# Designs tried in a protein design run: peptides against a protein of PDB entry 4KTY. Part 116

Target 1, 266 residues: chain A of PDB entry 4KTY
Amino acid sequence: YVLNDIGVIFYGEVNDIKTRSWSYGQFEDGILDTCLYVMDRAQMDLSGRGNPIKVSRVGSAMVNAKDDEGVLVGSWDNIYAYGVPPSAWTGSVDILLEYRSSENPVRYGQCWVFAGVFNTFLRCLGIPARIVTNYFSAHDNDANLQMDIFLEEDGNVNSKLTKDSVWNYHCWNEAWMTRPDLPVGFGGWQAVDSTPQENSDGMYRCGPASVQAIKHGHVCFQFDAPFVFAEVNSDLIYITAKKDGTHVVENVDATHIGKLIVTKQI

## One batch from the design tools (peptide; made by RFdiffusion4, then SolubleMPNN)

Design b2_p19_2_s3 (from b2_p19_2, 10 letters changed)
Fold by OpenDDE base, seed 1:
Structure b2_p19_2_s3 (fold): chain B 266 residues (1-266), chain A 19 residues (1-19)
Amino acid sequence: as target 1 above (266 residues)
Amino acid sequence: SKMKKIIEELKKKAIEDAF
C-alpha cells in the first residue's frame, strides 16, 4: 500500500466492471518535493505534518483546486478546451510536476484522477493508501443520509427539486492510520476524498472518516462520516411533489446505493 | 420497471468513462 508505484483503478458499471492502470510514481524525481510544496501552499504547520489525520485532511482539500488553489480543477461537462481531458491522464507524476512548475491548478480531473493524485500524495508521505471504487455512489447534498428523488404526479423526475445525485461509480481513497481521537476500534482504514463534492467546515474536503465506524452505523465521529455513509448506504426515497405543495413518500429502496465497493487487496 | 428507468435517468449526470 506504500511501495507499489503502479495501480489499478476500477470504473464503469456494476454489471460491466472495467479497470485502468494508473502510475502513482511516488518515488519519481520531484514528487516528494511537490508533496511538501502542497503542504506549504496549504500553510500547514510543521507540527501537524507528522500526523496522518491532519495530513490526509489537508490532502483531501489541496488535491482539489477549490478554496486554496490546490492541484486539480474538476470538470464534468465533456468540454475541456482549456486543459487536458480527465481521461488523457495516465498517472500522477505529470499532474504533480505541472502543478509544482506552474504553481497553478492543473486542468482537468474527475474522481479517478483526484483519487490517483491523492493516492500518490498519501503514499509519498508514508501513509498506506488505496483507491476505492463505489458503484451507485450517492451524493447527498442536504445531509439527511438519504437520496431524495422528487417525482411529478405523473411519475417523472422533477429535476428542479431533485438535488441529490448518484454516480454510476465514484472513486475515493482509504488511508491507514490510528485514530486516537476516536473510540477504540475505529482506527485502521479511513475514507478520504479529494473530489470536490461537499463543503466540510468551510472547505471542499472529506475525511478522514473511520470505515469501521461507518460500517457499524456510527456517523457521529469526525470527519464527514455522515457524507461517506450516505455515499455507500443511502436509501432512495421517492417523493411525489403534489401540486398543492405537499410531499408524499411513494417508495423506499434500501438496496440500490453502494451495490459494490471494490478495492485492491494488495 | 418504472424505478429502473428513473435510476437510469439519474445516471445521466454520471462521470465519464475512462479511455
Scores: peptide ipSAE 0.291, ipTM 0.827, DockQ to the pose 0.361
Fold by OpenDDE base, seed 3:
Structure b2_p19_2_s3 (fold): chain B 266 residues (1-266), chain A 19 residues (1-19)
Amino acid sequence: as target 1 above (266 residues)
Amino acid sequence: SKMKKIIEELKKKAIEDAF
């Protein structure tokens, strides 16, 4: 999980799983320097750079451009003017070297690009890391651990009221570390996500969240456990918004989100 | 069926294919 410089990223649909190769290139010339530069840009204290909890959290923030002019600008509108389409990237090296050279955010990324670059960052700094793909990945915008889908009386989605969303797939990272800040047993793999989805205590970042804690339904542990839990285990709540302003729950689907979570075995 | 259609519509608008 540290020495492999080429990986496989899973994407597509749950019924049509696809894979692509991704070159992490953590040993390529200039990449370690760039990772250190990223931490410098984050103004990370030297004392924290040996702590994988702090490093992974900072990396989560800095791999995306939001808040701090980090590495990658996300784009999901199929308009990629003044940059590279997310699908054109084949690895992390060109992205990181461009960032280091230009000292400006690189355009453009989507989840697998963020995850690929973040994986390089973690591995480069000696943190065992892997990419995880979640099919039917929920994006809870209001921190209620549900996917609230509001419908008009005619059955169409009310886009104004519906703030939550579901990705056909979403990629994030798991980083291996001890968690002395958590109860015994919640070390090991920690979910971290650099794709800018939600603000976490002032920055677009996510994690580290204990995978074991989430698997056991514990959402009270830092960092961002409720959000990660919702990504993999939120109920879909279909709510009809009546013309008189009342809301009626029409359906609840507790099996749709997080149908399949895939990661490569070494 | 209706719910399935809704969720599929929401997903397809999210992320492009990797290739």
Scores: peptide ipSAE 0.338, ipTM 0.847, DockQ to the pose 0.335
Fold by OpenDDE base, seed 4:
Structure b2_p19_2_s3 (fold): chain B 266 residues (1-266), chain A 19 residues (1-19)
Amino acid sequence: as target 1 above (266 residues)
Amino acid sequence: SKMKKIIEELKKKAIEDAF
């Protein structure tokens, strides 16, 4: 989880799982320097750089460009005129080296690109890390642990009533660390996500969230456990918005989100 | 089903296919 510089990222659909190779290149020339530069740009105290909790949280923020001119600009609108399409990247090295040389955010990324670069960052700094792909990954925008789907009376989706969404797949990272800030047993793999999805205490970042805590329904622990929990376990709530303004729950699906979670075993 | 169609529509607009 630290020494491997090439990985496999799962993507596609739950019924059509696909894989792509990704070169992490954590040992390539200039990559460690770039990772240190990233932490410098984050104005991270030297004392914190040995703490995987702080490092992973800072990395989560800095791998995306939001808030802090971090590494990657996300784009999901299929307009990539001012950079490289997310699908064109094959590894982290070119992205990180471009960031270091230009000192400006690199365009463009989506979840697997963020996860790939973040994986390099973590591994480069000696934090065991892997990429996780979640199929039918929920994006709970209002922190209610539900995926709300609003329907008009005619059955058509009303996308204006919620910002909740579902990814066909989403990639994030798990980083291995002790969690002395949490109760015993909640160390080990921690979910961290550099794809800018939600604001977490003032910045677009996510984690580290204890995987063990989440698996056991403990969402009260730092950081961002409710959001990560929702990604993998939200109920789909189908709500009909009536003309009179009332909302009627027509269906609840507790089995759809997080249908499959996969990672490469190394 | 209607619900299946809805969820499929929702996810189609989410993430670009990697390939």
Scores: peptide ipSAE 0.328, ipTM 0.851, DockQ to the pose 0.371
Fold by OpenDDE base, seed 2:
Structure b2_p19_2_s3 (fold): chain B 266 residues (1-266), chain A 19 residues (1-19)
Amino acid sequence: as target 1 above (266 residues)
Amino acid sequence: SKMKKIIEELKKKAIEDAF
């Protein structure tokens, strides 16, 4: 994982899986220096830089520009006039070098771009990492481990009440590390996500969340396990908002979210 | 189904088809 500088990112739909090549370039000139610079911008103490838990958490915050003028500005509105469209990137190197040179966030990214750059960051620092794609990926907005879909009486979605959302696909990273801060057995792959989705204790960051913990429903384990759990396991709750202000659960679907999780091996 | 349609609509609204 650390030595492979070219990867494949899965995207598309669960019934029409597509792949995109991505150059991580963790060994390219200036990339390690840029990763160190990222940690400097995060004001990360030297004592923490040897700890993959702290490094991956800081990386999840710093690969996105929110809060801390990190690496990438996300955009999902199809307006990319002031930068590079997310689909135009082919690897991490140009993004990271631009960030280092300009000392300003680079425009623009979406999930696979965030994941690609984050993968480079982790690998540069000797942390084994891979990109994971989740199809039907839930975005739980209120940390209740559900996808609450509010409907009008006519059956249309009430966009004001519906704060949760579903990505057709979403990419994040898994980083390999020991977790001495968790019980035995919850080391190994840790989910980390640099795509800005939810605020985690004051910053747009996510993880490291133990994959084993999530698989076994241990959402109480740091960091951000409830959010990651919801991405892959949320039930869809269809709620009709009545005229009198009451809410009625019309349906519950436990089969759609996290329909398929894909990652490239080595 | 009606529910399936709703989910499909939510997906399309949530993330850009960048490819």
Scores: peptide ipSAE 0.285, ipTM 0.826, DockQ to the pose 0.365; fails the geometry check

Design b2_p19_2_s4 (from b2_p19_2, 9 letters changed)
Fold by OpenDDE base, seed 5:
Structure b2_p19_2_s4 (fold): chain B 266 residues (1-266), chain A 19 residues (1-19)
Amino acid sequence: as target 1 above (266 residues)
Amino acid sequence: SKMEEIKKILQEKAIKNFF
């Protein structure tokens, strides 16, 4: 995983899966220096730089520009007036080198761009990493491990009340490490995500969350396990908002979220 | 069905990435 410098990212729809090549370029000139620069900008102490738990958590914060003038500015408005459209990027090298040169956030990214750059960061620093694509990926906004969809009495979605949302697909990363801070058996693959979605203890970051813990429903383990669990396993709760202000659960769908999770094996 | 209509609406309102 560390040695591969070219990868494949899955995207599209469940019934129309698409692939895109991505050049990670973790061995290209200037990339290691840029990764060190990123950790310098994060004011990460030297003692923490050898700890993959701390490095991956800092990376999840710094690959996005929010809070700390990190690497990438996200945009989903399809305008991209002051930078490069996310679809125009073909790899991590140009983005990271631009960040190092300009010392300003690079515009623009979406989930696969964040995941691609973050994958380079992890691999460059010797952390085995891969990109994961989740189709129908939930964004739990209120940390209740379910997707609350509020409906009007006529059956239309009430967008004002509905805070939770679903991505048609979402890309994040898994990083391989031991977790001495967790019980035995919860090392291995850890979910980490640099796409700015939710605030985690003061910053837009996510993980590392133990994949094994999430698989077995242990959402109490640090970091951000409830959010990652919700991304892949939320129930859709359809709630009718009555005119009198009462709420009635109309239906529960346990099959919609996380329809397919795909990753390249090498 | 009502549920199929709701699912369709949710799919249409899903956050989309642009390739």
Scores: peptide ipSAE 0.306, ipTM 0.853, DockQ to the pose 0.261
Fold by OpenDDE base, seed 4:
Structure b2_p19_2_s4 (fold): chain B 266 residues (1-266), chain A 19 residues (1-19)
Amino acid sequence: as target 1 above (266 residues)
Amino acid sequence: SKMEEIKKILQEKAIKNFF
């Protein structure tokens, strides 16, 4: 999880799982320097740079450009006029080196690109890390651990009534570390996510959230456990919005979100 | 079924990565 510089990223659909190679290149020239530069740009205190909790949290913030002029600009509008289409990237090295050279955010990324770059960042700094793909990944925007889906009376989805959304798939990272700040047993794999999804205490960042805690429904532990929990375990609440303004719960599906979570076993 | 239809709609309306 640290020494491997090439990985596999799962993507596609749950019924049509696809894989691609990704070159992490954590040992390539300039990459470590770039990772240190990233932490410098984050104004991270030197004393914290040896703490994987702090490093992973800073990394989750800095791999995306929001808030802090971090590494990657996300784009999901299929317009990439001022950069590289997310699908064109094949590894982290070019992205990180461009960031270091230009000192400006690199365009553009989507989840697997963020995850790829973040994986390089973590591994480069000696933190065991892997990419995780979650099919039917929820984006809980209102922190209620539910995915509200509003339907019109005709059955069509009304996307205007909620900011909650579901990704066909989403990639994030798991980083291995001890969590002395958490109760015993909640160390190990920690979910961290650099794809800008939600604001966490003033920055678009996510994690580290204890995977063990999440698996056992403990969402009270730092950081961002509720959000990560929702990504993998939100109940889908299908609500019909009637013309009179009333809402009727039509169905609840507790099995759809997090239908499949996969990662390379190395 | 209604549920199947809803699931289909959900799938169609899911945010998609362009890859």
Scores: peptide ipSAE 0.320, ipTM 0.867, DockQ to the pose 0.259
Fold by OpenDDE base, seed 1:
Structure b2_p19_2_s4 (fold): chain B 266 residues (1-266), chain A 19 residues (1-19)
Amino acid sequence: as target 1 above (266 residues)
Amino acid sequence: SKMEEIKKILQEKAIKNFF
């Protein structure tokens, strides 16, 4: 989880799982220096740099460019003008070295690119980390732990009212650490996500969220457990918006979100 | 079924990453 410098990222569809290689390159020249530079740009206190909780949270913020001119600019419009298409990247090294040399955010990334770069960052700093792929990953944007899907009376999805969304797949990271700030048993794997999705206490970041806590339905623990819980376990609530303005719950599907969560062992 | 149709619509409307 620390020594491997080449990995595999799962993507595609739940019924057609695909893999691609990714070079983390945490031992290549300039990469450690760049990771330290990232923490410098974050103005992270030296006293906090030995704390994996703080480091992973800062990393989740700084691997994306939002708020703090971090490493990667996300784009999902399939245009990618004046940058590199996310699919063109094959590893973290070129991205991190470009960031270090230019001192400007690198264009462009999507979830697996964010996860790949973040994995390098974590491993480079001695934090065991892995990439996780969730198929049918929910994006809850109103913090109610459910996916509200609004339907027209004819049964079609009302895209204007439906704000919550689902990724066909989404990649994030899990980092291994103790959590002395949480009750006993909630250490170990912590979900962290650098893909800019939601604002967490003033910045686009996510985690560390205790995987064990989430598995046991404890979403009250820091950080961002409700959001991560929703990604993997949101119920789909189908709501018919009537012409008179009333809303009627037509159906609930508790099986669609998080159908498969895949991560490489080791 | 109606539910199967809705699921298909949801899948078609899912956000996609581009390779």
Scores: peptide ipSAE 0.326, ipTM 0.865, DockQ to the pose 0.282
Fold by OpenDDE base, seed 3:
Structure b2_p19_2_s4 (fold): chain B 266 residues (1-266), chain A 19 residues (1-19)
Amino acid sequence: as target 1 above (266 residues)
Amino acid sequence: SKMEEIKKILQEKAIKNFF
């Protein structure tokens, strides 16, 4: 994983999976320097830079521009007047070098761009990493581990009441590391996400969350396990909001979220 | 069915990445 400088990212729809190449370029000139610069901007102490837990958590914060003038500005409004459309990027190198040169956040990214750049960052620093794509990925923004979908009486979604959202697909990263801070068995792949979705203890960051812990329903372990769990396993709760103000649960779907999780092997 | 319709609505209203 660390040695591969070109990868494949899965996207599209669950029933029409698409792939694109992505150049990570972790060995290209200036890229390692830029990754070190990113950690410098984060004011990360030298002792922590050898700890993949700390490095991946800092990386998840710094690859997005929120809070700390990190690498990438996200945009999902299909208006990219002041930068590069997310779809135009073909790899991490140009993004990272632009960041290093300008010392300002680069515009613009979406999930696969964040994941691509973050993958480069991790691999540059010797952390095995891969990109994971989750189709029908939940965004639980009220930390209740479920997706509350409020419907009008006519069946339309009430967007004012429905705060939770679902991505058609979402890309994040898994980083390989030991987790001495967790019980035995919860090392290995750790979910980390640099796409700015939710605030985690004061910053837009996510992980590392033990994949094994999440698979076994253990969401009590740091970091951000409940959020990652919700991304892949949230139940959809369909609630009809009546005009009289009453709410009625119409249906529960435990199979929709995390319909398919795909990653490249090797 | 009602559930099928709801699922379709959810899919149509899902946040979309532009790629």
Scores: peptide ipSAE 0.316, ipTM 0.861, DockQ to the pose 0.280

Design b2_p19_3_s1 (from b2_p19_3, 6 letters changed)
Fold by OpenDDE base, seed 5:
Structure b2_p19_3_s1 (fold): chain B 266 residues (1-266), chain A 19 residues (1-19)
Amino acid sequence: as target 1 above (266 residues)
Amino acid sequence: DYEVLGTNSDFKKLPRILP
């Protein structure tokens, strides 16, 4: 998980899984220096750089450009005129070296690009890490652990009222570390996500969230456990918004989100 | 090849607040 330089990222649809090769390049010239530079830009104290909890949290913030002029600018509108289309990237090295050279955020990324670069960052700093793909991944934007799908009276989705969304797939990272800040048994794999999705205590970052905590519903465990829990285990709540302003729950689907979570087989 | 880390049924359900 640290020495592997080439990886595979899974994407596509749950019933049509696709693969994308990704070169992490954690040992390439200048990459470690760039990772250190990233932490410098984050103004991270030297004492914290040996703590994988702090490092992974800072990394989740800095791999995205939001808030702190971090590494990657996300784009999901199919407009990539001022940079490189996310699909054109084949690895982390060019992105990180461009960031180091230009000292400006690199355009553009989507989830697998963020995950790829973040994976390099983690591995480069000696943190075992892997990329995880979640099919039917929820984005809960109001921290209620639900996908609130609002429907018009005709049954069509009310896009204005519906703020929560579901990705056909989403990629994030898991980093291996002890969690002395958590109860015994919640170390090991920790979910961390650099794709800018939600603000976490002032910055677009996510994790580390204990995978074991998520699996067992301990959403009170830092960091961002409710959000990660929602990504893999939100219930779909179909709500009809009546013209009189009342809301009626039409259906609840507790099986849709997190259909399949995969990683590269070792 | 991929390793399955989990599916929907592997996660504990929590109480929900319905509208």
Scores: peptide ipSAE 0.597, ipTM 0.931, DockQ to the pose 0.921
Fold by OpenDDE base, seed 4:
Structure b2_p19_3_s1 (fold): chain B 266 residues (1-266), chain A 19 residues (1-19)
Amino acid sequence: as target 1 above (266 residues)
Amino acid sequence: DYEVLGTNSDFKKLPRILP
């Protein structure tokens, strides 16, 4: 796999795909040192730093600021008063160097920023990595592998009855590694995600989840396979919430989520 | 240009628990 210093991140809508350039800068001065510093802040044992499974999982946790004062603070409220708007970042270098210098989380990121920084982190540490974009990406909040959509009796969506949501797009990373902890055949690309979405055994992190496992429905395979599976393959369940408290399934759409998953062509 | 890594149809559907 070619470790390019400049990348392209796909975003927007599935029917209007947009591109954003991103400078990874994995070879620039201070970046590797910062990545090592990140692992130091995570209190990662030296013995584990050569294990891409552990490194990618730690990176997933540490690239976001939650739990551990990691690199990036996420913000989706369009209020970025104490930092840089996510859209203003053009690469990983400034973010990582600011983190190293200030020793405080950098504000602010959204999925492509997290993915960009995480990609740099992985590549710096010798892990082949790429950014992937999933259009119509589900966020399953209750771990039922479904995207629950509640409807009022009049047919309008009631967004208060569930925390499930669908991103028009979501970016995460795939990291290449062997998975001796999994059955044969489930190495290769592993989904890892540093965007803070759900708690995974005590921290906001995600992965590594075997892409092959996800494709074949092996949601029991570590790590976070159910969540990643849901991101790309949740069924939309349209539920009418009756006034009497009963729920009626009105429709099921098994084709909406994970409409398109793309990465930069090499 | 992008490489398509997958679409919805590439993933195995699992049984769902409906309310």
Scores: peptide ipSAE 0.581, ipTM 0.927, DockQ to the pose 0.895
Fold by OpenDDE base, seed 3:
Structure b2_p19_3_s1 (fold): chain B 266 residues (1-266), chain A 19 residues (1-19)
Amino acid sequence: as target 1 above (266 residues)
Amino acid sequence: DYEVLGTNSDFKKLPRILP
């Protein structure tokens, strides 16, 4: 998980899984230096740079440009003016080297690009990491661990009331580390996500969240366990918003989110 | 080829708060 410099990222639909080759290039010239530069830009204390918990959390913040002029600017508008379309990237090297050279955020990324660059960052710093794809990935933005989907009386989605959303797929990273800050048994793979989705204690970052904790519903375990839990295990709550302002729960789907979570087979 | 890390059924269901 540290030595492999070429990988495969899964995307598309759950019933039509697609693959994308990605060159991590963690051993290429200038890449390690760039990763150190990223931590410098984050003003990360030297004492913390050997702690994978701190490093992965800082990385999740810095791989996205929000808050701190980190590596990648996200864009989902299908225009991508003044930059490179997310689909045009084939690896992390060009992105990281451009960032180091220009000292400005690189345009543009989406989830797999963020995950690819973040994977390089983690591996460069000696943290075993892999990219994970979650099909039907929830984005809970009101922190209630569920997807509240509001419907008009005609059955159409009320976009004004519906703030939560579901990705057909979403990619993030898992990083391997011990978690002495958690109870025994919750080390190992930790979910970390650099795609800017929600603010976490002042920054767009996510994790590390213990995969075991998420699987067993320990949403109180740092960091960002509620958000990651919601990504993989939110119930869809379909609510009809009546004209009189009342809400009626029409349906609950507890099986839709986190339909399939995959990674490259080793 | 891919490795399945989990599916919906692999995660603990927590009590939900309905509106």
Scores: peptide ipSAE 0.605, ipTM 0.931, DockQ to the pose 0.896
Fold by OpenDDE base, seed 1:
Structure b2_p19_3_s1 (fold): chain B 266 residues (1-266), chain A 19 residues (1-19)
Amino acid sequence: as target 1 above (266 residues)
Amino acid sequence: DYEVLGTNSDFKKLPRILP
């Protein structure tokens, strides 16, 4: 999880899984220096740089450009006029070196690009890390641990009534570390995500969230456990928004989200 | 070749507050 410099990222649909190669390049010239530069730009204290909890959280924030002029600008508009389309990237090296050289955010990324660059960052700094793909990944926008789907009285979906959404797939990272800040048993793999999705205590970052905590429903455990829980285990709540302003729950689907979570087989 | 880390059924279902 540290030594491999080439990986595979899974994407596509749950019933049509696709793969893309990604070169992490954590041993390439200038990459470690760039990772240190990223932490410098984050103004991270030297005392914290040896703590994988702090490092992974800072990395989560800094791999995306939001808030702090971090590495990658996300874009999902299918235009990409002022940069490189996300699909054109084949690895982390060009992105990180461009960031170091220009000292400006690199355009553009989507989830697998964020995850690829973040994986390089973690591995460069000696943190075992892997990329995880979640099929039918929920984005809970209102922190209620469910995916709200609003229906008109005629049964048609009204997408304007909620910002909740479901990705056909989403990629994030898991980083291996002890969690002395959590109860015994909640170390190991920690979910961290640099794709800017939700604000976490003032900036767009996510994790580290204990995978074991998520699996056992301990959403009170830092960091961002509710959001990660929702990504993999939200119930779909179909709600009819009536003309009188009342909401009626029509159906609940507890099986749709988090259909399949995969990583590269070792 | 992928390793399955989990599926929907692997996660604890928590009580939900419905609107």
Scores: peptide ipSAE 0.589, ipTM 0.929, DockQ to the pose 0.907

